# Peptides against a protein of PDB entry 5EIB, part 159

Target 1, 366 residues: chain A of PDB entry 5EIB
Amino acid sequence: VDLEPGTMDSVRSGPFGQIFRPDNFVFGQSGAGNNWAKGHYTEGAELVDSVLDVVRKESESCDCLQGFQLTHSLGGGTGSGMGTLLISKIREEYPDRIMNTFSVMPSPKVSDTVVEPYNATLSVHQLVENTDETYCIDNEALYDICFRTLKLTTPTYGDLNHLVSATMSGVTTCLRFPGQLNADLRKLAVNMVPFPRLHFFMPGFAPLTSRGSQQYRALTVPELTQQMFDSKNMMAACDPRHGRYLTVAAIFRGRMSMKEVDEQMLNVQNKNSSYFVEWIPNNVKTAVCDIPPRGLKMSATFIGNSTAIQELFKRISEQFTAMFRRKAFLHWYTGEGMDEMEFTEAESNMNDLVSEYQQYQDATAD
Target 2, 366 residues: chain A of PDB entry 5EIB as posed
Amino acid sequence: VDLEPGTMDSVRSGPFGQIFRPDNFVFGQSGAGNNWAKGHYTEGAELVDSVLDVVRKESESCDCLQGFQLTHSLGGGTGSGMGTLLISKIREEYPDRIMNTFSVMPSPKVSDTVVEPYNATLSVHQLVENTDETYSIDNEALYDICFRTLKLTTPTYGDLNHLVSATMSGVTTCLRFPGQLNADLRKLAVNMVPFPRLHFFMPGFAPLTSRGSQQYRALTVPELTQQMFDSKNMMAACDPRHGRYLTVAAIFRGRMSMKEVDEQMLNVQNKNSSYFVEWIPNNVKTAVCDIPPRGLKMSATFIGNSTAIQELFKRISEQFTAMFRRKAFLHWYTGEGMDEMEFTEAESNMNDLVSEYQQYQDATAD

## One batch from the design tools (peptide; made by RFdiffusion4, then SolubleMPNN)

Design b2_p18_3_s2 (from b2_p18_3, 10 letters changed)
Fold by OpenDDE base, seed 3:
Structure b2_p18_3_s2 (fold): chain B 366 residues (1-366), chain A 18 residues (1-18)
Amino acid sequence: as target 1 above (366 residues)
Amino acid sequence: MELEKRREERIEELRKKR
C-alpha cells in the first residue's frame, strides 16, 4: 500500500514482485507529502476503504487468521498517517486478532525531513493504543550499524533496508517453521508483553559482519550469543545497559547444539543479570530453528522488551517539543483537518509511556 | 473508543467537504 503510484511499480518489477497478487496493490495518486495528517485524515482516509476491502478478502481466505503484520515508517506521511489509520480500522474490525508492527523510527542522521518528530509522535500515540507488539527499528541504530559495524562509509537506504529484512526474517522465524517457541503471534505477545502498553521491542541480529571481515569470522553459538546481546547490534537506538529487560526472546537459526545454546543463554543472562528485572520469572525465551537464513551457516535474532526503549521515545519527544513550542509547521497538519489538541494528546501519551517504563525499571521484588 | 470515534467523525466531516 502506498499513497504514491510509483512505489507499486518498483515492488512489482522487483525480484519478488510476483509473490504478491496484482489486486493487492493498493495505491493513491497524490502522496502524503511527509504529512501525517494527509495520511490519516485526507489522502489516506480516501484510500483506506480500498485497503480494508483487500484485507477482508485475504482474511476470509485464511484457514486460521492469527493477526496482522504492518511494516511502515513513522517519519513519512503514508507509513505514519495512513499506516496508523489502517491499524485502527483493522483493530476495530478484528478486535480479537493480534496487531503486530515493524515500525521504522526516523533519525536526523538519515533524513532531514523537519516534520518527522510530529509524524513519529502522532504515530506512537496510535501504536500505544492499537498494537499488541511493535518492533522498533530505528534508522539511527541502523545507520550506526552500517557505519561502525559493517564499515560502510556512506550507508544507503538499501543498506538499512537489508538490516530491516534480516531482522524481520529473524523475528518471524518461529511463525514460519513448526514446533518453535512463540509459534503464533498471540504466544509471542504473551511471552514478551507483561504489561499491555509496554509492547515496544528492541530487535537485534547476529552476525553483523563487514564484507572485509566475513572470511575471518567464525560463526559459533558463543559468538552469536554475545553479539545478539551487544548494544551495538541493537536495531533500536537505546542502550540496554541504561534500563532493564522485562522480557527477552532469542531465536537461533542453523544446525547447532541445543545444549550449547542453553548453556550460552544461561551464561549471558548470568553475566547480564543486573540488566534484567528479577520479579518476572522465566523472562528469557529461546528458540532454535535448524534451517539457517539464506547465505549464512547460522544466525541469532534478539527481541528485547527493555525499559531502555524510553531513550528512543525521549529523543522523539525532545524533538517534538522543540518544534511544537514554536508551533512550527502546525498549519500543514491543521490544514488537513487535524486538531491541534491531538498533538498535545500524543505528546502526553508518549510521555506517560516513558514514565511507565521508568516505573517498572525502578520496581523491586516485594 | 473516544479517540477512534473522534477520528471517524472528523474523517466523515472532511469527506463531506470534498
Scores: peptide ipSAE 0.269, ipTM 0.855, DockQ to the pose 0.895; fails the geometry check
Fold by OpenDDE base, seed 1:
Structure b2_p18_3_s2 (fold): chain B 366 residues (1-366), chain A 18 residues (1-18)
Amino acid sequence: as target 1 above (366 residues)
Amino acid sequence: MELEKRREERIEELRKKR
């Protein structure tokens, strides 16, 4: 789905374009112009019914519909505005199904789109209310990984998207292969989301290795485990050491000893015990899938529900506030039918979310 | 619910203007 036809044409003409049904390509003509309000109230609102028709058709073809997965950007107008409109409409029609998102967070390091803080804040307001699980994929973190860890001098969108795809493949492993931990979206939510509003995850993927060092690095379970818990390996620009994990899931892929995995996972938890909440028992879950990802002998994917995620929301909030105080570009949104009150409500809800994370960070077992 | 209702009302108002 896109409000711009060119994006859809690129997908269709791509190496995997034929795996999608032609009728499932829904697109607009005018785009959103990086305006959340165009995505949510005008251009997106005109297209949303056509998307819902496709969603219904595909849902009816499912033997057992667990829920929905949306991949979108929060910095743009379509992914943010229309994406959150679509989430709301799907949630209304399918209230008993899980809503999962892969939400790409904007960064000034990656994009020059000045209004991204507005689009992101307005989107987060919707995601807090209408999603059950949100993987926060932060373009700032992706850029930093590409530059610092992968030693890419000029990271491209292709490089960032490679990390996104690896992460998405990793976190969905348990859904795609039988007999795994978190084998369904609902079970994942039960294990990962102790509080309904606190459903924003920090993903991570290992191994992350520069091209120059790949040939010299042995992939071992201890190395994967260590890298997976490293702050520099998080796909969200947060330091887990500045917060506490509410819940963690680790998904190992490849032929490895389950015993070794369990030992290493226990060791890393013990080493990092100060960074876990003590009042949620058995808050670390581990899965092993014997099927490695393509091109790797083994991998590990991390899913963290950490109070440190508030650093990401604080960054967005600070950028939002700096613009909103000046009423910068506000007329672009109000011209599409938004009220200034909606900005204030969105800011307030995101700040409340930050406060909730802080509350649980500071909570002690009585 | 309130947010969704306000959204639908606003969408409908904008549709009537287009």
Scores: peptide ipSAE 0.235, ipTM 0.840, DockQ to the pose 0.913
Fold by OpenDDE base, seed 2:
Structure b2_p18_3_s2 (fold): chain B 366 residues (1-366), chain A 18 residues (1-18)
Amino acid sequence: as target 1 above (366 residues)
Amino acid sequence: MELEKRREERIEELRKKR
């Protein structure tokens, strides 16, 4: 789905364009112009019914519909505005199904689009209310990984998207292969989301190796485990050491010893015990899939529900506040029918979310 | 419910203006 036809043409002409049904390409003509309000209230609202018709058709064809997965950017107008409109509409029609998102967070390091903080804040407000699981894929973190870890001097969108793809493949492993922990979206939510509003995940992937180091690095379970818990491997720009894990899932892929995985997972938890909440028992789940990802002998994917995610929201909030106080570009949104109150409501809800994470970070076992 | 209702009302108002 896109409000711009050119993006859809790129997907259709791409190496995997043929895996999608032609009728499942729904697109607009006018684009959102990086404006959440165009995506949510005007251009997107005109297109959403056509998307819902496709969603209904595909849902009816499912033998066992678990839920929905949306991949979208929160910085743009389409992914943020129309994406959140679509989430809301799907939630209304399918209230008993899981809503899962891969939400790409904007970063000034990656984009010069000045209104991204508005789009992100308005989107987060919707995601708090209408999603069950949200993987926070932060362009800030992706850029830093590309630059610092992968030693790419000039990270490209292609480089960032490669990390996104690897992460998405990793976190969906249990859904795609039989006999795994978190084999469905609902089980994942039960294991990962102890409180309904606190459903924002920090994904991580290992191995992350520079091209120059790949040949010399042995992929071992201990190394994967260490890298997976390293803040430098997190796809969200927050330091887990500044918060506490509410829940963690680790997904290993490849031929490895379950015993060794369990030992290393126990070891890393013990070494990092101060970074876990004490009052959630068995809050670390481990899965092993014997099928490695393409091009790797083994990998590990991390899913963390950490109170440190508040750093990401604080960053967005600070950027939002700095713009909103000046009413910078606000007329672009109000011109599409938004009220200034919607901005303050969204800001408030995101700040409340931050406060909730902080509350649970500070909570002690009585 | 309230947010969704307000959104639908706003969408409908905007449709009438187009």
Scores: peptide ipSAE 0.231, ipTM 0.841, DockQ to the pose 0.886
Fold by OpenDDE base, seed 5:
Structure b2_p18_3_s2 (fold): chain B 366 residues (1-366), chain A 18 residues (1-18)
Amino acid sequence: as target 1 above (366 residues)
Amino acid sequence: MELEKRREERIEELRKKR
């Protein structure tokens, strides 16, 4: 789905364009112009019913519909505005199904779009209320991984999207292969989300290796385990050491010893015990899938529900506040029919979310 | 619910103006 036809043409002409049914391509003509309000109230609102018709058709073809998965950018008008409109409409029609998102967070390092803080804040407000689980894919973190870890001098969108795809593949492993931990979206939510509003995840993928070091790197369970818990490996620009893990899932792929995995996972928990809440028992889950990802002997994917995620929201909030206090570009949103009060409501809800994370960070076992 | 209601009302108002 896109409000711009050119994106759909790129997908159709791409190496995997034939995987999608032609009738499942829904697109507009006018675009969103990086404006959340165009996506949410005007251009997106005109297209959303056509998308819902496709969603209904595909849902009816499912033997057992678990839920929905949306991939979107929070910086752009389509992904942010129309994406959150679509989430809301799907939630209304399917209130008993899981709503899962891969939400790409904007970064000034990657985009020059000045209104991204508005689009992101307005989107987060919707995600807090209308999603059950959200993977935070932070362009800030992706850029830093590309630059620092992968040793790419000038990271491209292609480089960032490669990390996104690896992460998405990793976190969906248990959904795609039978007999795994978190084999369905609901089980994942039960294991990962102890509090309904605190459903924003820090993903990570290992191995991440520079081209120059690939030949010298042994892929071992200890190395994967160490890297996946490294703050520099997080796909969200948050340091887990500044918060506490509420829940963690680790998904190993490839032929490896379950015993070795369990030993290394126990070791990393013990070493980092101060960074876990003690009042949630058995809050670390581990899965092993014998099928490695393409081109790797083994991998590990990390999913963390950490109170450190508040750093991401604080960054967005600070940028939002700096613009909103000046009323910068507000007329672009109000001109599309948005109420200025929605900015204040979104800001308040995101600040409340930050406060909730902080509360649970500071909580101790009685 | 309240946000959704306000949104739908606003969308409908805007559709009538188009």
Scores: peptide ipSAE 0.273, ipTM 0.855, DockQ to the pose 0.924

Design b2_p18_3_s3 (from b2_p18_3, 12 letters changed)
Fold by OpenDDE base, seed 1:
Structure b2_p18_3_s3 (fold): chain B 366 residues (1-366), chain A 18 residues (1-18)
Amino acid sequence: as target 1 above (366 residues)
Amino acid sequence: MSRMEREEKVIEELKAKK
């Protein structure tokens, strides 16, 4: 789905374009012009029924529909505005199904789009209410990983998208291979989301190795485990050491000893015990899939529900507030039928979310 | 300069001061 035809043509002509049904390509002509309101109330609202017809058709063809997965950007008008409209409409029609998202967070390091803080804030407001699970993929963290860890001098969208694809493949491993922990979206939500509004995850992937050092690095369970818990390996631009993990899932892939995995996972939890809440018992889950990812002997994927994710929302909120106090570009949104009150409601709900994370960070077992 | 171009310039100047 896109409001621009060019993106859909790129997917269709790409190496995997043939895996999608031609009738499942739904697209507009005008685009959203990086405006959330165009995506949500005008251009996106004209296209949404056509998308819902496809969603219904594909849902009816499922033997066991668990839920929906949306991949979108929060900086652009289509992914943010139309994406959140779709989430709302799907949630209304399928209230008993899981809504899962891979939400790409904007960063001034990656994009010069000035209105991204508005689009992101308006989107997060919708995601808090209408999703069950949201993987926060932060373009700032991806850029920093590419530059610092992968030693890429000029990271491209191709380099960022490679990290996104590896992460998405990792977190969906349990859904794609039978007999794993969190084999369904609902069980993942039960294990990862202790509080309904606190459903934003910090993903991570290991191994991350520069091309120049790949040949010198042994892929071992201890190294994967250590890298997976490293703050520099998080796909969200927050430091887990500034917060506490509510819940964690680790997904190992490849031929390895389950005993060695359990020993290393216990060791890393003990080393990082100060960064976990003590009042949620058995809050770390581990899975091992014998099937490695393509091109690797083994990998580990991290899913963290951490109160440190408030740093990401604070960054967006600070950028939003700086623009909104000046009423910068507001006429672009109000001209599409938005009220200025929707901005203040979205800002308030994001600040409430930050306050909720802080409350659970400061909570003790006593 | 349009209103838009003036608003963009003010935001760029703010980004450069951080």
Scores: peptide ipSAE 0.016, ipTM 0.370, DockQ to the pose 0.021
Fold by OpenDDE base, seed 2:
Structure b2_p18_3_s3 (fold): chain B 366 residues (1-366), chain A 18 residues (1-18)
Amino acid sequence: as target 1 above (366 residues)
Amino acid sequence: MSRMEREEKVIEELKAKK
């Protein structure tokens, strides 16, 4: 789905464009112009019914519909505005299904558009209410991984997307292969989300490999375990060491000893015990799938529900507040039918989310 | 500007800030 036809043409002409049904390409002509309100109330609202018709058709064709997975950007107008409209409409129609998102957060250091803080804040407000699981992906973190870890001198969008794709493949492993922990989206939510609003995940992956660079070095389970818990391998621009993990899932792939995995997972928890909440028992879940990802002998995917994610929301909130106090560009949104109150409500809800994460960070076992 | 061109621009801006 897109409000710009050129994105759809790029997907269709791409190496995997043929895996999608031609009638499942739903697109607009005008785009959202990086405006959340255009995505949510005008251009996106005109297209949403056509998308819902496709969603219904595909849902009816499922033997067992677990839920929905959306991949979108929160900085743009389409991914943010129309993406959250779709989430809302799907939730209204399928209230018993899991809503899962891969949400690309705007970078604190790089704003492509001045209004990204508005789009992100308005989106986060919707995600807090209407998603069950949100993987937070930050372009800055992805770039830092490419540059610092992968030693790519000039990271490309292809390199960033490779990381996203590897992570998406990793987190969906348990859904795609039978007999795994978190074999469905609901079980993942039960294991990862101790409090309904605190459903924002920090993803990570090991081994990190650039496109076309095969690490010929077979990583060991200890090396995978160390890498996936390294703050430098997190795909969200927050430091887990500044917070506490509420819950963690680790998904190992490849032929390895379950005993060795359990030993290394216990060791990493013990070494990092200060970074876990003590009052959530058994808050680390480990899965092992014997099927490695393509081109790797083994991998590990990390999913962290950490209170450190509040750093991401604080940065967005600070940028939002600095713009909103000046009413900068606000007329672009109000002209699409938004009220200034919707901005204040979205800011408040995001600040409440930050406060909730902080409360649970500071909570002790009684 | 296409979405892809915007995305590449962001990456170049990220690179220029390092």
Scores: peptide ipSAE 0.005, ipTM 0.356, DockQ to the pose 0.019
Fold by OpenDDE base, seed 5:
Structure b2_p18_3_s3 (fold): chain B 366 residues (1-366), chain A 18 residues (1-18)
Amino acid sequence: as target 1 above (366 residues)
Amino acid sequence: MSRMEREEKVIEELKAKK
């Protein structure tokens, strides 16, 4: 789905364009112009029914519909505005199904789009209410991983999207291969989301290795475990050491010893015990899938629900507040039928979310 | 300078102060 036809042509002409049904390409003509309100109230509202018709058709063809997965950018008007409109409409029609998102957070290091803080804040407001699980994929963190860890001097969207694809493949492993931990979206939510509003995850993927170091790096369970829990490996721009893990899932892939995995996972929890809440028992879950990812002998994927995610929301909120206090660009949103009050409500709800994460961070077992 | 260009300039000046 896109409000721009050129995106669909790029997907269709790409190496995987033929895996999608032609009738499942739904697109507009005008785009959203990086405006959330165009995506949500005007251009996106004109297209949403056509998307819902496709969603219904595909849902009816499912043997067992668990839920929906949306991949979108929160900086752009289509992904942010129309993406959140779709989430709302799907939630209304399928209230008993899981809503899962891969939400790409904007960064000034990656995009010069001035209104990204508005689009992101308005989107987060919708995601808090209408999603069950949100993987926060932060372009800030992806850029830093590419630059610092992968040693890419000038990271490209291709480099960032490679990390996104690896992460998406990792977190969906248990859904795609039978007999694993979190084998369904609802079980993932039960294991990962102790409080309904606190459903924003920090993903991570290991191994991340620069081209120059690939030949010298051993792929071992200890090294994967260590890298997976490293703050520099998080695909959300927050430091887990500044918060506490509510829940963690670790998904190992490849032929390895389950015993060694369990030992290393116990060791890393014990070493980092101060960064876990003590009042959620058995809050770390581990899975091992014998099928490695393409091109690797083994990998590990991390899913963290941490109160440190508030750093990401604080960054967006600070940028939002700096613009909103000046009423910068507001006429572009209000001109599309949006109320100025929705900005204040979205800011408030995101600040409430930050406060909720802080409350559970400061909570003790006593 | 359009209204948009003035607003962009003000936002860039804010980014540079952080």
Scores: peptide ipSAE 0.006, ipTM 0.343, DockQ to the pose 0.021
Fold by OpenDDE base, seed 4:
Structure b2_p18_3_s3 (fold): chain B 366 residues (1-366), chain A 18 residues (1-18)
Amino acid sequence: as target 1 above (366 residues)
Amino acid sequence: MSRMEREEKVIEELKAKK
């Protein structure tokens, strides 16, 4: 789905374009112009019914519909505005199904779009209410990984998208291969989301290795485990050491000893015990899949529900506030039928979410 | 400041943070 035709042509011409049904390509002509309100109230609202018709048709063809997975950007008008409209409409029609998202958070390091903080804040407001689980894939973190860890002097969208694809492949491993932990979306939510509003995940991937050093690095279970818990391997720009883990899932892929995995996972938990809440028992889950990802002998994927995710929301809120206090660009949104009050409501709800994370960070076992 | 002057100033400040 897109409000611009050119993205759909790129997908169709791609190496996997033929795996999608032609009728499932729903697109507009005018785009959202990086405006959330244009994606949510005007251009997106005109297209949403056509998308819902496709969603219904595909849902009816499912033997067992677990839920929905949306991949979108929160910086752009289509992914943010129309994406959140779709989430709302799907939630209304399928209230008992899981809503899962891969939400790409904007960064000034990656994009020059000045209104991204508005689009992100308005989107987060919708995601808090209408999603069950959201993977926060932060362009700030992706850029920093590409530049600092991968030693790419000029990171491209292709380089960022490679990290996104590796992460998405990692977190969906348990859904794609039978007999694993979190084998369905509902079970993932039950294990990872102790409080309904606190459903924003910090993903991480290991190994992250520069092209020049890949040939010299042996991949071991201890190295994967250590890297997976390293803040430099997180796909969200927050330091886990500044918060506490509510829940963790670790997904190992490749041929390895389950005993060695369990030993290393116990060691890393003990080493980092101060960064876990003590009042959620058995809050670390581990899975091992014998099937490695393409091009790697082994990998580890991290899913963290951490109170440190508030650093990401604070960054967006600070950027939002800097613009909103000046009433910058508000007329672009209000001109599309949006109320100025929705900005204040979205800011408030995101600040409440930050406060909730802080409350649970400071909570002790009685 | 006019609306335009506020918007220009925000753009300049955001560019300077890069």
Scores: peptide ipSAE 0.014, ipTM 0.393, DockQ to the pose 0.022; fails the geometry check

